# Peptides against a protein of PDB entry 5B16: the designs that were tried, part 34

Target 1, 136 residues: chain A of PDB entry 5B16
Amino acid sequence: TPSRINHNERLEFLGDAVVEFLTSVHLYYLFPSLEEGGLATYRTAIVQNQHLAMLAKKLELDRFMLYAHGPDLCRESDLRHAMANCFEALIGAVYLEGSLEEAKQLFGRLLFNDPDLREVWLNYPLHPLQLQEPNT
Target 2, 136 residues: chain A of PDB entry 5B16 as posed
Amino acid sequence: TPSRINHNERLEFLGDAVVEFLTSVHLYYLFPSLEEGGLATYRTAIVQNQHLAMLAKKLELDRFMLYAHGPDLCRESDLRHAMANCFQALIGAVYLEGSLEEAKQLFGRLLFNDPDLREVWLNYPLHPLQLQEPNT

## One batch from the design tools (peptide; aimed at target 1 H51)

Design b2_p24_6_s1 (made by RFdiffusion4, then SolubleMPNN; from b2_p24_6, 15 letters changed)
Fold by OpenDDE base, seed 1:
Structure b2_p24_6_s1 (fold): chain B 136 residues (1-136), chain A 24 residues (1-24)
Amino acid sequence: as target 1 above (136 residues)
Amino acid sequence: SKREELLKKIEEYLKKLVEELKKQ
């Protein structure tokens, strides 16, 4: 229905911002000496449709999309885009109905299967130079 | 250190993603 489409698009909009924000924050802290351009490049890479679609596959959203919208998603790029959008909507929903922390945890869990990498990403112990700052 | 190693692995992952991005 139009209302459901609108709702999903709104969630997608919100989720996009949440993913961008979380990504930005974690990159900022993990790479304290990386210039803005490098940070932006990594951010773009993380949030690109292909990557988000890959994360979506971990939630079996591809199966869901094919089940619900198969005839409309014949092209690989269309499916990828749809999965990415759906992933964003999901993150948006988690943030909306839960919290930013829950969104962060989910996103981090999907980003890294390796628990050690996930730990570093999620908790990002402050760099020695950052420890010199009183409020960081 | 272990942390440095892990950070390196994260960065390697990111670099791979960047390469994918370049193909788009």
Scores: peptide ipSAE 0.678, ipTM 0.946, DockQ to the pose 0.813
OpenDDE base, seeds 2, 3, 4, 5: peptide ipSAE 0.672, 0.672, 0.676, 0.671; ipTM 0.945, 0.945, 0.946, 0.945

Design b2_p24_6_s2 (made by RFdiffusion4, then SolubleMPNN; from b2_p24_6, 15 letters changed)
Fold by OpenDDE base, seed 1:
Structure b2_p24_6_s2 (fold): chain B 136 residues (1-136), chain A 24 residues (1-24)
Amino acid sequence: as target 1 above (136 residues)
Amino acid sequence: SKREELLKKILDYLDKLVEEAKKA
């Protein structure tokens, strides 16, 4: 495959891990009484293709996809999958070229339009039982 | 409290996503 495609797939791989990690960490801290099963359920929901595609749409990646790949995206499911992958690649690139903090901030901004919800998500007070856990 | 209210709103959003995931 072309170098461009290989690079994008590698970025998707990295971005997928970053999104999973950020989601896991924030859920863990926000909901200290939630059991693993619940945490996993919410994580799955957050990182599902249709949700990531929705986040991607906020960045107008849908326009990008149609411009670059329009003929190959005749089905809604194909577009969602492509947008989700593109979103992962973007997060991967932000992490790679910037930092985890930058990826965290971008992801948080996209997750919540409400600034109050965003603040809670991004800047959570540590629960007493979490004081012995590493800061993130 | 305000924080509790906000946390509930987050949970409501997450619950919505869970339901959407089930339908997908």
Scores: peptide ipSAE 0.679, ipTM 0.946, DockQ to the pose 0.809
OpenDDE base, seeds 2, 3, 4, 5: peptide ipSAE 0.676, 0.679, 0.678, 0.673; ipTM 0.945, 0.946, 0.946, 0.945

Design b2_p24_6_s3 (made by RFdiffusion4, then SolubleMPNN; from b2_p24_6, 15 letters changed)
Fold by OpenDDE base, seed 1:
Structure b2_p24_6_s3 (fold): chain B 136 residues (1-136), chain A 24 residues (1-24)
Amino acid sequence: as target 1 above (136 residues)
Amino acid sequence: SRREELLKKIKEYLDQLVKELLAS
């Protein structure tokens, strides 16, 4: 229904912001010496459609896309875009119905299959210089 | 250190994503 479509688009909007926020925060802390341009580049790379689509695939959203929209997704780029949007909507929903922490955990879990890398990403031990900053 | 090695691997992952971004 049109209402459902609008709802999903709203969730995508929210999810996009959540993904970018989480990405920004983690990059900021993980790379305290990286300049803004580098941080922005990594952020863009993380949130690009093909990457989000890859994360979506881990949740088998590709099967969902095929089930729900198969005839409309005849091009790889279309499928990738749809999966990325669906991923954003999912993150948005997790944030909305759950919490930012839950969204963070899900996102981190999908970003890194390696639990050690995931741990560093999620908890990002503070750099000595960061320890010198107040309230950090 | 172990942490530095892990950070390096994260950076490698991110660098790969950047390569993909630039290729798109």
Scores: peptide ipSAE 0.701, ipTM 0.954, DockQ to the pose 0.801
OpenDDE base, seeds 2, 3, 4, 5: peptide ipSAE 0.697, 0.700, 0.700, 0.697; ipTM 0.952, 0.953, 0.953, 0.953

Design b2_p24_6_s4 (made by RFdiffusion4, then SolubleMPNN; from b2_p24_6, 15 letters changed)
Fold by OpenDDE base, seed 3:
Structure b2_p24_6_s4 (fold): chain B 136 residues (1-136), chain A 24 residues (1-24)
Amino acid sequence: as target 1 above (136 residues)
Amino acid sequence: SERERLLAKIKARLDELVAEARAA
């Protein structure tokens, strides 16, 4: 129904902001010497539709999308876009009904298959010089 | 260090994503 579609789009809007925020925070702390342009470049790459669709596939959202919207998703680009949007909506829902921490954990678990990389991403130690900056 | 090694791997993965974004 139109109301359900609108609700999903609202969740997507929220999720997009959450994903960008989490990505920004982690990049900021992990790369204290990287200039703004570099941080922005990495953020853009992380939140691009193609990458988010890849993360969505780990949750089998591709099967979900084909089941629910198959006739409307004949193009691969359309499927990627839809999967990315669905992923954002999911993150938005996790944040809305759970917490930012839960969204962080879910996103981090999906970002890296390597558990060591995942650990560094999720549990970054503060750089000594960052102790002078406000917590984020 | 171990941390530097892991950070390098993370950066490498991010560089791959950047390359993919530019190719899209």
Scores: peptide ipSAE 0.690, ipTM 0.950, DockQ to the pose 0.841
OpenDDE base, seeds 1, 2, 4, 5: peptide ipSAE 0.688, 0.687, 0.686, 0.686; ipTM 0.950, 0.950, 0.950, 0.949

Design b2_p24_7 (made by RFdiffusion4)
Pose (drawn by RFdiffusion4):
Structure b2_p24_7 (pose): chain A 136 residues (1-136), chain P 24 residues (1-24)
Amino acid sequence: as target 2 above (136 residues)
Amino acid sequence: EELLERVQEELDKLVEEAEEEEEE
């Protein structure tokens, strides 16, 4: 009778929705002209596990992860996939303890390497229907 | 505007990389 609640699968399950939300909202507001197609395309291109793993390496998560040796089979696939999942667990935990804005800042700072692109991603404009009318 | 174009270009690169990785 093993304990499955001691994993990061909980915070991964939360992080999945966190990353999905951040990507959806940012890709929504930063492109008020783009339809659902491009939005889903960019989103699915970002939430990809390989991309999340390479993005996770920027936090050196491979050095801080509790990845144990397997029975015999232990390729790069298990390691990188573990980084990908653990990253979602991390941003889920940041979303939980810290505010949602801290998840926004984390994922935003981790996405674009150029600091000039981050100022746009983090500071998304209001909706066009809100832009025309300042008050109501 | 210039920064938004750069953001879109970087996102297009990410889409291309994602498609190449799916083909592999």

Design b2_p24_7_s1 (made by RFdiffusion4, then SolubleMPNN; from b2_p24_7, 14 letters changed)
Fold by OpenDDE base, seed 1:
Structure b2_p24_7_s1 (fold): chain B 136 residues (1-136), chain A 24 residues (1-24)
Amino acid sequence: as target 1 above (136 residues)
Amino acid sequence: SEKLEKLKAYLDELVEQHQRELAE
């Protein structure tokens, strides 16, 4: 059986892909006339460690990190990186144990505090196949 | 459309914030 650390790293790996996928899909449909460079720029801003750490803070993962790993997180940059990884692991777990739709909803709710932004992000028309999520 | 423009403005600001952090 894998160690807890290895398990978390695997979840981070999965979560990273899910976050990037969801971000890419929404940007692709929201901005149909935006070139690849522009899409990539928005994606980078959304999925960067600093931003994901901010999203993690909304879930009070900073308190969790200090509780579990306080002595190892003496620098702000280290904390941000750890929080971002933890956020990825969380999204990965939600996808794994739930569904892509659940991950999408959680991610969208955390991305925006503004309900208008949440609505346009989450409810913009997507490919029909994306409306059919497997129940995992 | 107005909401989309609002979203774009938000994302533009997010990009700017990212660029500022890269410069630090």
Scores: peptide ipSAE 0.661, ipTM 0.942, DockQ to the pose 0.852
OpenDDE base, seeds 2, 3, 4, 5: peptide ipSAE 0.660, 0.664, 0.662, 0.659; ipTM 0.940, 0.940, 0.939, 0.940; seeds 3, 4, 5 fail the geometry check

Design b2_p24_7_s2 (made by RFdiffusion4, then SolubleMPNN; from b2_p24_7, 13 letters changed)
Fold by OpenDDE base, seed 4:
Structure b2_p24_7_s2 (fold): chain B 136 residues (1-136), chain A 24 residues (1-24)
Amino acid sequence: as target 1 above (136 residues)
Amino acid sequence: DEKLKKLKEYLDELVKEAEAAEAA
């Protein structure tokens, strides 16, 4: 329904911001000596549709999208875009209904299959007052 | 530090993938 579509688009809007924010904050603190250009490069890679679609696949959103909208997603790029949008909407919903922390945890868990990478990403101090660093 | 290094390496690869996708 149009209402549901609008709701999803709004959630996507919110989720996009949350993903951008979380990515930015983590990169900022994880790489304190990295210049803005480098930070931006990493962020772009993390939040681009192709990557978010990969994350969405971990949630089997691809199967969902194909089931629900297969005929409308005849191109691989269209599917990736749709999956990325859906992923953002999901993150937005998690933030909205839950918390930024929950969104952070979910996003971090999906970002990395490697537990070491996940750990350093999620547990590295993300606030100036946090001085304790995780085991890296 | 080793984990952070590993993370950076992962991100570097991700950037390469992004660049490859953009070039395609």
Scores: peptide ipSAE 0.651, ipTM 0.934, DockQ to the pose 0.902
OpenDDE base, seeds 1, 2, 3, 5: peptide ipSAE 0.651, 0.653, 0.653, 0.647; ipTM 0.934, 0.935, 0.935, 0.934; seeds 2, 3, 5 fail the geometry check

Design b2_p24_7_s3 (made by RFdiffusion4, then SolubleMPNN; from b2_p24_7, 10 letters changed)
Fold by OpenDDE base, seed 3:
Structure b2_p24_7_s3 (fold): chain B 136 residues (1-136), chain A 24 residues (1-24)
Amino acid sequence: as target 1 above (136 residues)
Amino acid sequence: EEKLKKLLEYLEKLVKEAKELEEE
């Protein structure tokens, strides 16, 4: 396997953890009365390949994937999986070369087209030392 | 509170869509 592929796989591994962590933390603080089962269900929905692939489309990663790997991605499910992996690798790279905060901001901006949802997701306190925001 | 409710509804939508895709 070429070094380029190995590098992307490693970034994907890291990005998967970052996406999982960010999602978990946000859900935990946003819904303090929601039981673990509910938190896990929503986390799964957010981090599933089909959803991450949707986020990847916002960055036009689908065009890249079809151009570079089209012949190997004949099935829609294969394309979704590849796009999700690429998205994870991107988040991993942002975290690695930047910070968790930068990864958080990028992920949050892509998660929601609705400005109200984006605002509550990104601005809700995630740490005891953070300033409280209006709960509307 | 209304934003949180809206977010919850959005998440439920994602869950539903995921289940529908899984069943295809």
Scores: peptide ipSAE 0.611, ipTM 0.915, DockQ to the pose 0.845
OpenDDE base, seeds 1, 2, 4, 5: peptide ipSAE 0.610, 0.608, 0.613, 0.607; ipTM 0.918, 0.918, 0.916, 0.915; seeds 4, 5 fail the geometry check

Design b2_p24_7_s4 (made by RFdiffusion4, then SolubleMPNN; from b2_p24_7, 13 letters changed)
Fold by OpenDDE base, seed 4:
Structure b2_p24_7_s4 (fold): chain B 136 residues (1-136), chain A 24 residues (1-24)
Amino acid sequence: as target 1 above (136 residues)
Amino acid sequence: SELLEKLKAYLDKLVAEAAALAAA
């Protein structure tokens, strides 16, 4: 329905900002000597549609999208874009209904299959008063 | 900070993949 479409688009709008923010903050603190250009390059790589679509696939959103919108998503690029949007909407919903912390945890868990990378991403100090993980 | 280097390597890979897709 049009109302649900608008709702999803609004959630996507919010989620886009949340993903961008979380990515920016983590990169900023993880790489204190990296110049702005490098930070921006990493951020772009993380939040680009094809990457978010890969994260969405871990949640089997591809199957969901094909079920709900199959006829309109015959091309891989269309599916990828739709999956990225859906992922953003999901993060937006998690933030809206839960918290930024919950969004951070979900995003971090999906970003990396490697538990070491999850740990350093999620647990590296995001503020000067936070403690660094032992093996980072 | 071996884990940070590992993370950096992973991110570098993502950057490379993005570039490859853009060039395709």
Scores: peptide ipSAE 0.639, ipTM 0.929, DockQ to the pose 0.871
OpenDDE base, seeds 1, 2, 3, 5: peptide ipSAE 0.643, 0.640, 0.643, 0.638; ipTM 0.930, 0.929, 0.930, 0.929; seeds 1, 2, 3, 5 fail the geometry check

Design b2_p24_8_s1 (made by RFdiffusion4, then SolubleMPNN; its pose is not in this set)
Fold by OpenDDE base, seed 2:
Structure b2_p24_8_s1 (fold): chain B 136 residues (1-136), chain A 24 residues (1-24)
Amino acid sequence: as target 1 above (136 residues)
Amino acid sequence: SMEEQQQILEELRERVRKLLEERK
């Protein structure tokens, strides 16, 4: 009988992993010649709280957070952190109740406003050399 | 910083755009 807070934290935990995984996989396939450091740099930028908060804002989570937790989110940094966590929880919930594909689609839709760029991100070509690698 | 991270994201978008152009 976990509390709602506990449940959300668990969803955040799951969502964090999903966001990290999706980001990693897409970057890996999109840039087969990019070294680990470069991949990590892009991943960090994508999954950082401030960016996830930006994505969350597209879903109007800021409005939700201010309504639900306004007194505790007076500082902008606190709001961003909370929004990022909420976004993770949302992705976690989408994955949990739906599928990784649904999470991927939602995440991709938010990552790229340009539908053409989104298409590239979501439907990356599999590089021939990657086909030969055991870890894909 | 946030500005640095934004630059990285912009770079990413540009690289994806290049991939798009190559696919066309």
Scores: peptide ipSAE 0.640, ipTM 0.941, DockQ to the pose 0.926
OpenDDE base, seeds 1, 3, 4, 5: peptide ipSAE 0.634, 0.636, 0.638, 0.633; ipTM 0.938, 0.938, 0.940, 0.939

Design b2_p24_8_s2 (made by RFdiffusion4, then SolubleMPNN; its pose is not in this set)
Fold by OpenDDE base, seed 3:
Structure b2_p24_8_s2 (fold): chain B 136 residues (1-136), chain A 24 residues (1-24)
Amino acid sequence: as target 1 above (136 residues)
Amino acid sequence: EEERREEILRQLEEEVRKLYEQRK
């Protein structure tokens, strides 16, 4: 596998985990009385490819994808899947090159268009140890 | 499927809004 492709796939792998983690942690603290099933339902809705693709579209990644990979993305489903993957890779890159906090901010900003909701999501109390970044 | 996802997300927004109103 070419280095660039390998790197993107690795970033996607990392980003997937970051998105899952951030979503899980925020939901956990936002809704302390919500049962696991409810938490999982929200999480699934948030992290599904269709939703991530929508978030990617907010960043105009669709334009990028069509420019870079247009011939391979003639189907809408292919584009959505690719956009979701690209979004994950982006989050992974933000985490890797920046911080979990930066990834959190970006992700939260995209999740909610309403600034009031965004504020709650981003600023809700989280366990400090859960947000501790690894030594890398 | 898609509609259900959208409804779930709307519910999420509503619940978060409630939290916002409670905090202010």
Scores: peptide ipSAE 0.698, ipTM 0.953, DockQ to the pose 0.899
OpenDDE base, seeds 1, 2, 4, 5: peptide ipSAE 0.697, 0.698, 0.697, 0.693; ipTM 0.953, 0.953, 0.953, 0.952

Design b2_p24_8_s3 (made by RFdiffusion4, then SolubleMPNN; its pose is not in this set)
Fold by OpenDDE base, seed 1:
Formats: C-alpha cells, structure tokens, sequence
Structure b2_p24_8_s3 (fold): chain B 136 residues (1-136), chain A 24 residues (1-24)
C-alpha cells in the first residue's frame, strides 16, 4: 500500500543517517591521524549502495525482496539498489524502536566477518556523549 | 567501481587488523 511504501521511505531516510553517523564516528576515532579525504573515502566505500546490498545479502534480504517484489526486480542492479534501501530501512527501524547501540551492534556485526576486526570496530573509544543515550 | 570499493574495504580491514595487533 502507499502508506507502507511511504513509511518504508521514511525509515530509509532515518537509516541512511544512522549508517552514515555510525560509520563517521567510528572512522574518526579509529584513525585520529587520517586526513578528511581518507576518512571520506572509507565512509563512501562502506555506505555505498553496492556495499549495503552485500550486507543485506548476509541477512538474506535478497530472498525477501524476491518474495515481496519478484517481477519488479528482474535486473540485478535493481535488486541491489532495492536491497540497499531495505537495509537502510531495517537499520532505521532498529534505531527507532530500539537504540543507537542496537543499530551499532547490528551494523558492526555485518560489516566484519572477522570477530577480531569487529571487536576493534565496536569497542574503540567513542565520544562520551554516546554513553548517555537513553535505554529503550 | 566494484574493484576500487573492494580494494578500499580490504585496506580498511588491514588497518583495523593493525590496530587489533597493537592493542593485544
């Protein structure tokens, strides 16, 4: 329905901001000596639709998209774009109904298959204000 | 560009690995 579509687009909007924020903050603290250009390069690679689609595939969103939209996603590029949007909506929903911490954990878990890299990404020192986030 | 993205992501993983090794 149009209402569901509009709601999903709103969640995508929110999720896009959350993904970008989490990525930016973690990169900023992980690499204190890296210039802005380098930070931006890593961020772009992480949040690019093609990469988000790869993360979405780990959640089997491709199967979901084929179930929900099937014939409308006959092109692989269209499917990837839709998967990226769906991933953003999912992150947005997790943030909205859960917390930034929950979104952070989910995103980090998907970003790195290697648990050691994941641990560094998730547990590197962050801004003190992030510790003040209310629990849901 | 898929190849460039993958190169950048691989570089990122390597840098994070270095941080991991430094911490332990």
Amino acid sequence: as target 1 above (136 residues)
Amino acid sequence: MAAERERILAELREKIRELYEKRK
Scores: peptide ipSAE 0.683, ipTM 0.948, DockQ to the pose 0.890
OpenDDE base, seeds 2, 3, 4, 5: peptide ipSAE 0.679, 0.683, 0.677, 0.675; ipTM 0.947, 0.947, 0.947, 0.947; seed 2 fails the geometry check

Design b2_p24_8_s4 (made by RFdiffusion4, then SolubleMPNN; its pose is not in this set)
Fold by OpenDDE base, seed 3:
Structure b2_p24_8_s4 (fold): chain B 136 residues (1-136), chain A 24 residues (1-24)
Amino acid sequence: as target 1 above (136 residues)
Amino acid sequence: SEAEREKILKELKEKVYKLYLERK
């Protein structure tokens, strides 16, 4: 059986893909007139370790990380990186044990504190041109 | 940079807010 460390790294691997996928899909549908470069810019900003660490902080993962790994996290940059990884592992676990929908809901709740903005992000309409595309 | 990231995220929220207003 794999160790806990290996399991966490595997969850992180999965979560990284889920976060990027969800971000990409939502940006694609919400902004049908935005060019690829713009979409990529927003995606990068959303999925960067610094931002994921901020999302992780909303779940008080910083306190958890300091408790569990304090001696190994003497630098703030190390803490942010660890928090981002932990966030990815969390999303991976939610997807694995639950569903993509549950991961989407959690991610959306953390991305937007405003419930109205959250509603827009989570419920994107299909653009007529998008409906005509084979890779919709 | 951190400042650039925050600027981009702010712009994103503004765009989402615009969509919200259009739905109302």
Scores: peptide ipSAE 0.663, ipTM 0.949, DockQ to the pose 0.939
OpenDDE base, seeds 1, 2, 4, 5: peptide ipSAE 0.659, 0.653, 0.549, 0.620; ipTM 0.949, 0.948, 0.924, 0.942; seed 4 fails the geometry check

## One batch from the design tools (peptide; aimed at target 1 Y42 E119 V120 N123)

Design b2_p25_1_s1 (made by RFdiffusion4, then SolubleMPNN; its pose is not in this set)
Fold by OpenDDE base, seed 4:
Structure b2_p25_1_s1 (fold): chain B 136 residues (1-136), chain A 25 residues (1-25)
Amino acid sequence: as target 1 above (136 residues)
Amino acid sequence: DADAALARLRELLRKQYEERKRERA
């Protein structure tokens, strides 16, 4: 229904901001000496559609997309874009219904399969007063 | 290149992880 589509698009809008924010905050604290250009490079790499689509595959959103919108997704690039949007909508929903922390945890869990890297990434809480930075 | 950037990011995070381990020891 149009209402459902509009709702998903709104969630995508919100999720896009959440993903962007989480990525920005973590990069900012993880790399205090990295210039803006470097920060932007990593952010772009993390939040670009192709990467988000890969994260979406971990949640089997590709299967969902084919079920729901298969006839409209005749190209791989279209599927990737749709998956990325769906992923953003999911993050938006998690934030909306849960919390930023929950969105952070989900996103971080998907970003890194390596638990060591995940630990480093997630050890930088979004709230500055709770931040756990390295001493160096 | 995005793939290269992600690879570099993972390497940087790995370095930080190892540094944290040393600091805790």
Scores: peptide ipSAE 0.664, ipTM 0.936, DockQ to the pose 0.852
OpenDDE base, seeds 1, 2, 3, 5: peptide ipSAE 0.663, 0.661, 0.662, 0.660; ipTM 0.939, 0.938, 0.939, 0.938

Design b2_p25_1_s2 (made by RFdiffusion4, then SolubleMPNN; its pose is not in this set)
Fold by OpenDDE base, seed 4:
Structure b2_p25_1_s2 (fold): chain B 136 residues (1-136), chain A 25 residues (1-25)
Amino acid sequence: as target 1 above (136 residues)
Amino acid sequence: MNEEALKELEERLKKLYEERKKKEE
């Protein structure tokens, strides 16, 4: 059996993919006329470590990290990176033990404080390709 | 961090919300 550290790294790996996927899918369907460059820009902004770290703060992961590893995370950049990784691992775990839908819901809830924006993000309009090819 | 991109995204989402709301009324 893998060590806990290895397990967390594996979850991070999975979570990274899930976050990337969910972000990509939502952007794709929300903005059917947006060019690839624009989609990529938004995706990058959403999934970058600094942003994920901010999302992690909403889950009070910063308090957890400082409590557990404060001396090792004296640099803000180190803390942000660790928080982002932890966030990814969390999403990975939610997906692994729950479902993609649960990961989607959690991620969406954290992405936007405005409930209206959250609703739009989570309940994007059905795209023609989605209607015809839901697994696309 | 590209805060401008995130802000722009929120603005676009808000626009979508308003459009949906208008269509549903």
Scores: peptide ipSAE 0.599, ipTM 0.916, DockQ to the pose 0.893
OpenDDE base, seeds 1, 2, 3, 5: peptide ipSAE 0.596, 0.595, 0.596, 0.590; ipTM 0.915, 0.915, 0.915, 0.913

Design b2_p25_1_s3 (made by RFdiffusion4, then SolubleMPNN; its pose is not in this set)
Fold by OpenDDE base, seed 4:
Structure b2_p25_1_s3 (fold): chain B 136 residues (1-136), chain A 25 residues (1-25)
Amino acid sequence: as target 1 above (136 residues)
Amino acid sequence: SNDKALEELRKELEKLYKERKKEKE
């Protein structure tokens, strides 16, 4: 349905921004002495389609995609791209219908299987030099 | 590579975790 496709694309648009924002904010606070280049490197690695597709796989979105669009996703790159888009749409929907906090929690849970790393990622104290930054 | 960057990120987070743990002790 064209309307549903449009809706998904809009959610993807929103989700892309949310994912990038959350990633940026967390990296910024976690690594106050890391230069922009290093921050950008980590962000790129986190938000690239290949990585997001791996996160999507944890939610079994690959099964969903293959079930719904199997013949259209014969190429691995196409599947990754579709999964990444679907993941972004999901995050967008969580943010839209829920909150940024819920999106953050979901994203963090998927980013790290190690609960210790997840805790560090999700719970970062404000650095003294960052106290004036937005509290997100 | 992206995989390398992610691995480095994990290592850095591990360091942070250990540091926080020490501070709480």
Scores: peptide ipSAE 0.617, ipTM 0.923, DockQ to the pose 0.925
OpenDDE base, seeds 1, 2, 3, 5: peptide ipSAE 0.598, 0.616, 0.617, 0.609; ipTM 0.919, 0.923, 0.923, 0.921

Design b2_p25_1_s4 (made by RFdiffusion4, then SolubleMPNN; its pose is not in this set)
Fold by OpenDDE base, seed 3:
Parts: sequence; structure tokens; C-alpha cells
Structure b2_p25_1_s4 (fold): chain B 136 residues (1-136), chain A 25 residues (1-25)
Amino acid sequence: as target 1 above (136 residues)
Amino acid sequence: SMDKALAELEERLRKLYKERKKLKE
């Protein structure tokens, strides 16, 4: 229904912002000497639909999408785009119903299969807003 | 490309990991 579509789009909107924010913050602290162009390059690579779809596949969202929307996703590019949107909605929902920390942990866990890289990504000083998140 | 950027990112993170590991030794 249009109402459900609208709800999903709203979650995608929120999730997109959360993914963008988390990515930006981590990159900023991870690479204090990296110029803005480099930071932006990595952020783009991380948050673009193609990559988010790869992360979504780790959660088997591809199976979900094909089951629920198969006829509308006959093209691989369409499926990828839908998976990315679904992933954003999921992150948005995790933030909405849970916390930024929970979104951070989920996102970080999916970003890297290598636990060493995951540890590096996750274990850096938090943004003041993240530290104050429990108060919101 | 996405693959190149992600590979480069992982390489940078790997370097950070190694540096951190050395500090713990």
C-alpha cells in the first residue's frame, strides 16, 4: 500500500543519514591527516548502493527481496538498488527502535569480515553526540 | 572505482591495526 511504501521511504531516509554519519565520523577519526577528498572517496565507496547491497546480502536480504518483490526485481541492478534501500531502512529502524550505538555495531560488523579490521573500525573515540546518545 | 577504494581503505586499516599491535607489545 502507499502507506507502507511511504513508511519504508521514511526509514530509508533516516537510515541513509545514519549510515552517512557513522561512516563520516569513523573515517574522520581513523584518518586525521587524510584530506577531505580522500575521506569523501572512502565514504562514497562505503555508502553507495552497490556496497550497501553487498552488506545486505550478508543478512540474506536478497532472499527476502526476491520473495517479496521478485516480479519487480528482474534486473540485477534493480535488485541491488532495492537491497540497498532495504538495508538503509533496516539501519534506520535499528536506530529508531534501538540506539545509534546498536546501529554502529551492526554496521561495523557487516562492513568487514576480518575481525581485526572490524576492531580498528569500531574502536576509536566517539563523537560527542554519540557519547550523549543515551540522553536522547 | 568502489573496489579500488574499498581495497585501499582496508589496506589503511590494516596498517593501523599493525601499528596498534606494536604499541601493545
Scores: peptide ipSAE 0.661, ipTM 0.935, DockQ to the pose 0.851
OpenDDE base, seeds 1, 2, 4, 5: peptide ipSAE 0.653, 0.660, 0.659, 0.656; ipTM 0.932, 0.935, 0.934, 0.934

Design b2_p25_2_s1 (made by RFdiffusion4, then SolubleMPNN; its pose is not in this set)
Fold by OpenDDE base, seed 4:
Structure b2_p25_2_s1 (fold): chain B 136 residues (1-136), chain A 25 residues (1-25)
Amino acid sequence: as target 1 above (136 residues)
Amino acid sequence: SEAEKALAELEKLLREKYLARKAAE
């Protein structure tokens, strides 16, 4: 069986894809007239380590990381990177053990503190030109 | 940063959508 480290890395691999997928799908449906460049800009902003680390803080993953790796993560950039990876692994685990819907809900709740924005993000109408796309 | 600006713009756009939905109810 894989080591714990390998398992976490595998979960991170999966979670990275899930985060990117969910982000892409939501942006795609929410902004049917937005050009690819704009979609990519928003996606990059959402999924980059700095932002994911911020989301991780909402789950107190920073406390976990500092508890486990405090002396090795004294630099903010190192902690941010580690937190982002941990967040991805968490999302991967939620998807793996639960469902894409559960991952979607968790991710959406963390993305926006404002419930109104969260509602828009999570509940988007299908555009007529997007009817052939899979549900998320 | 550019990322922060993008996120702020995204929230602005989402807010507009929210208001539009509520106005249509």
Scores: peptide ipSAE 0.660, ipTM 0.943, DockQ to the pose 0.906
OpenDDE base, seeds 1, 2, 3, 5: peptide ipSAE 0.659, 0.658, 0.658, 0.657; ipTM 0.941, 0.943, 0.939, 0.942

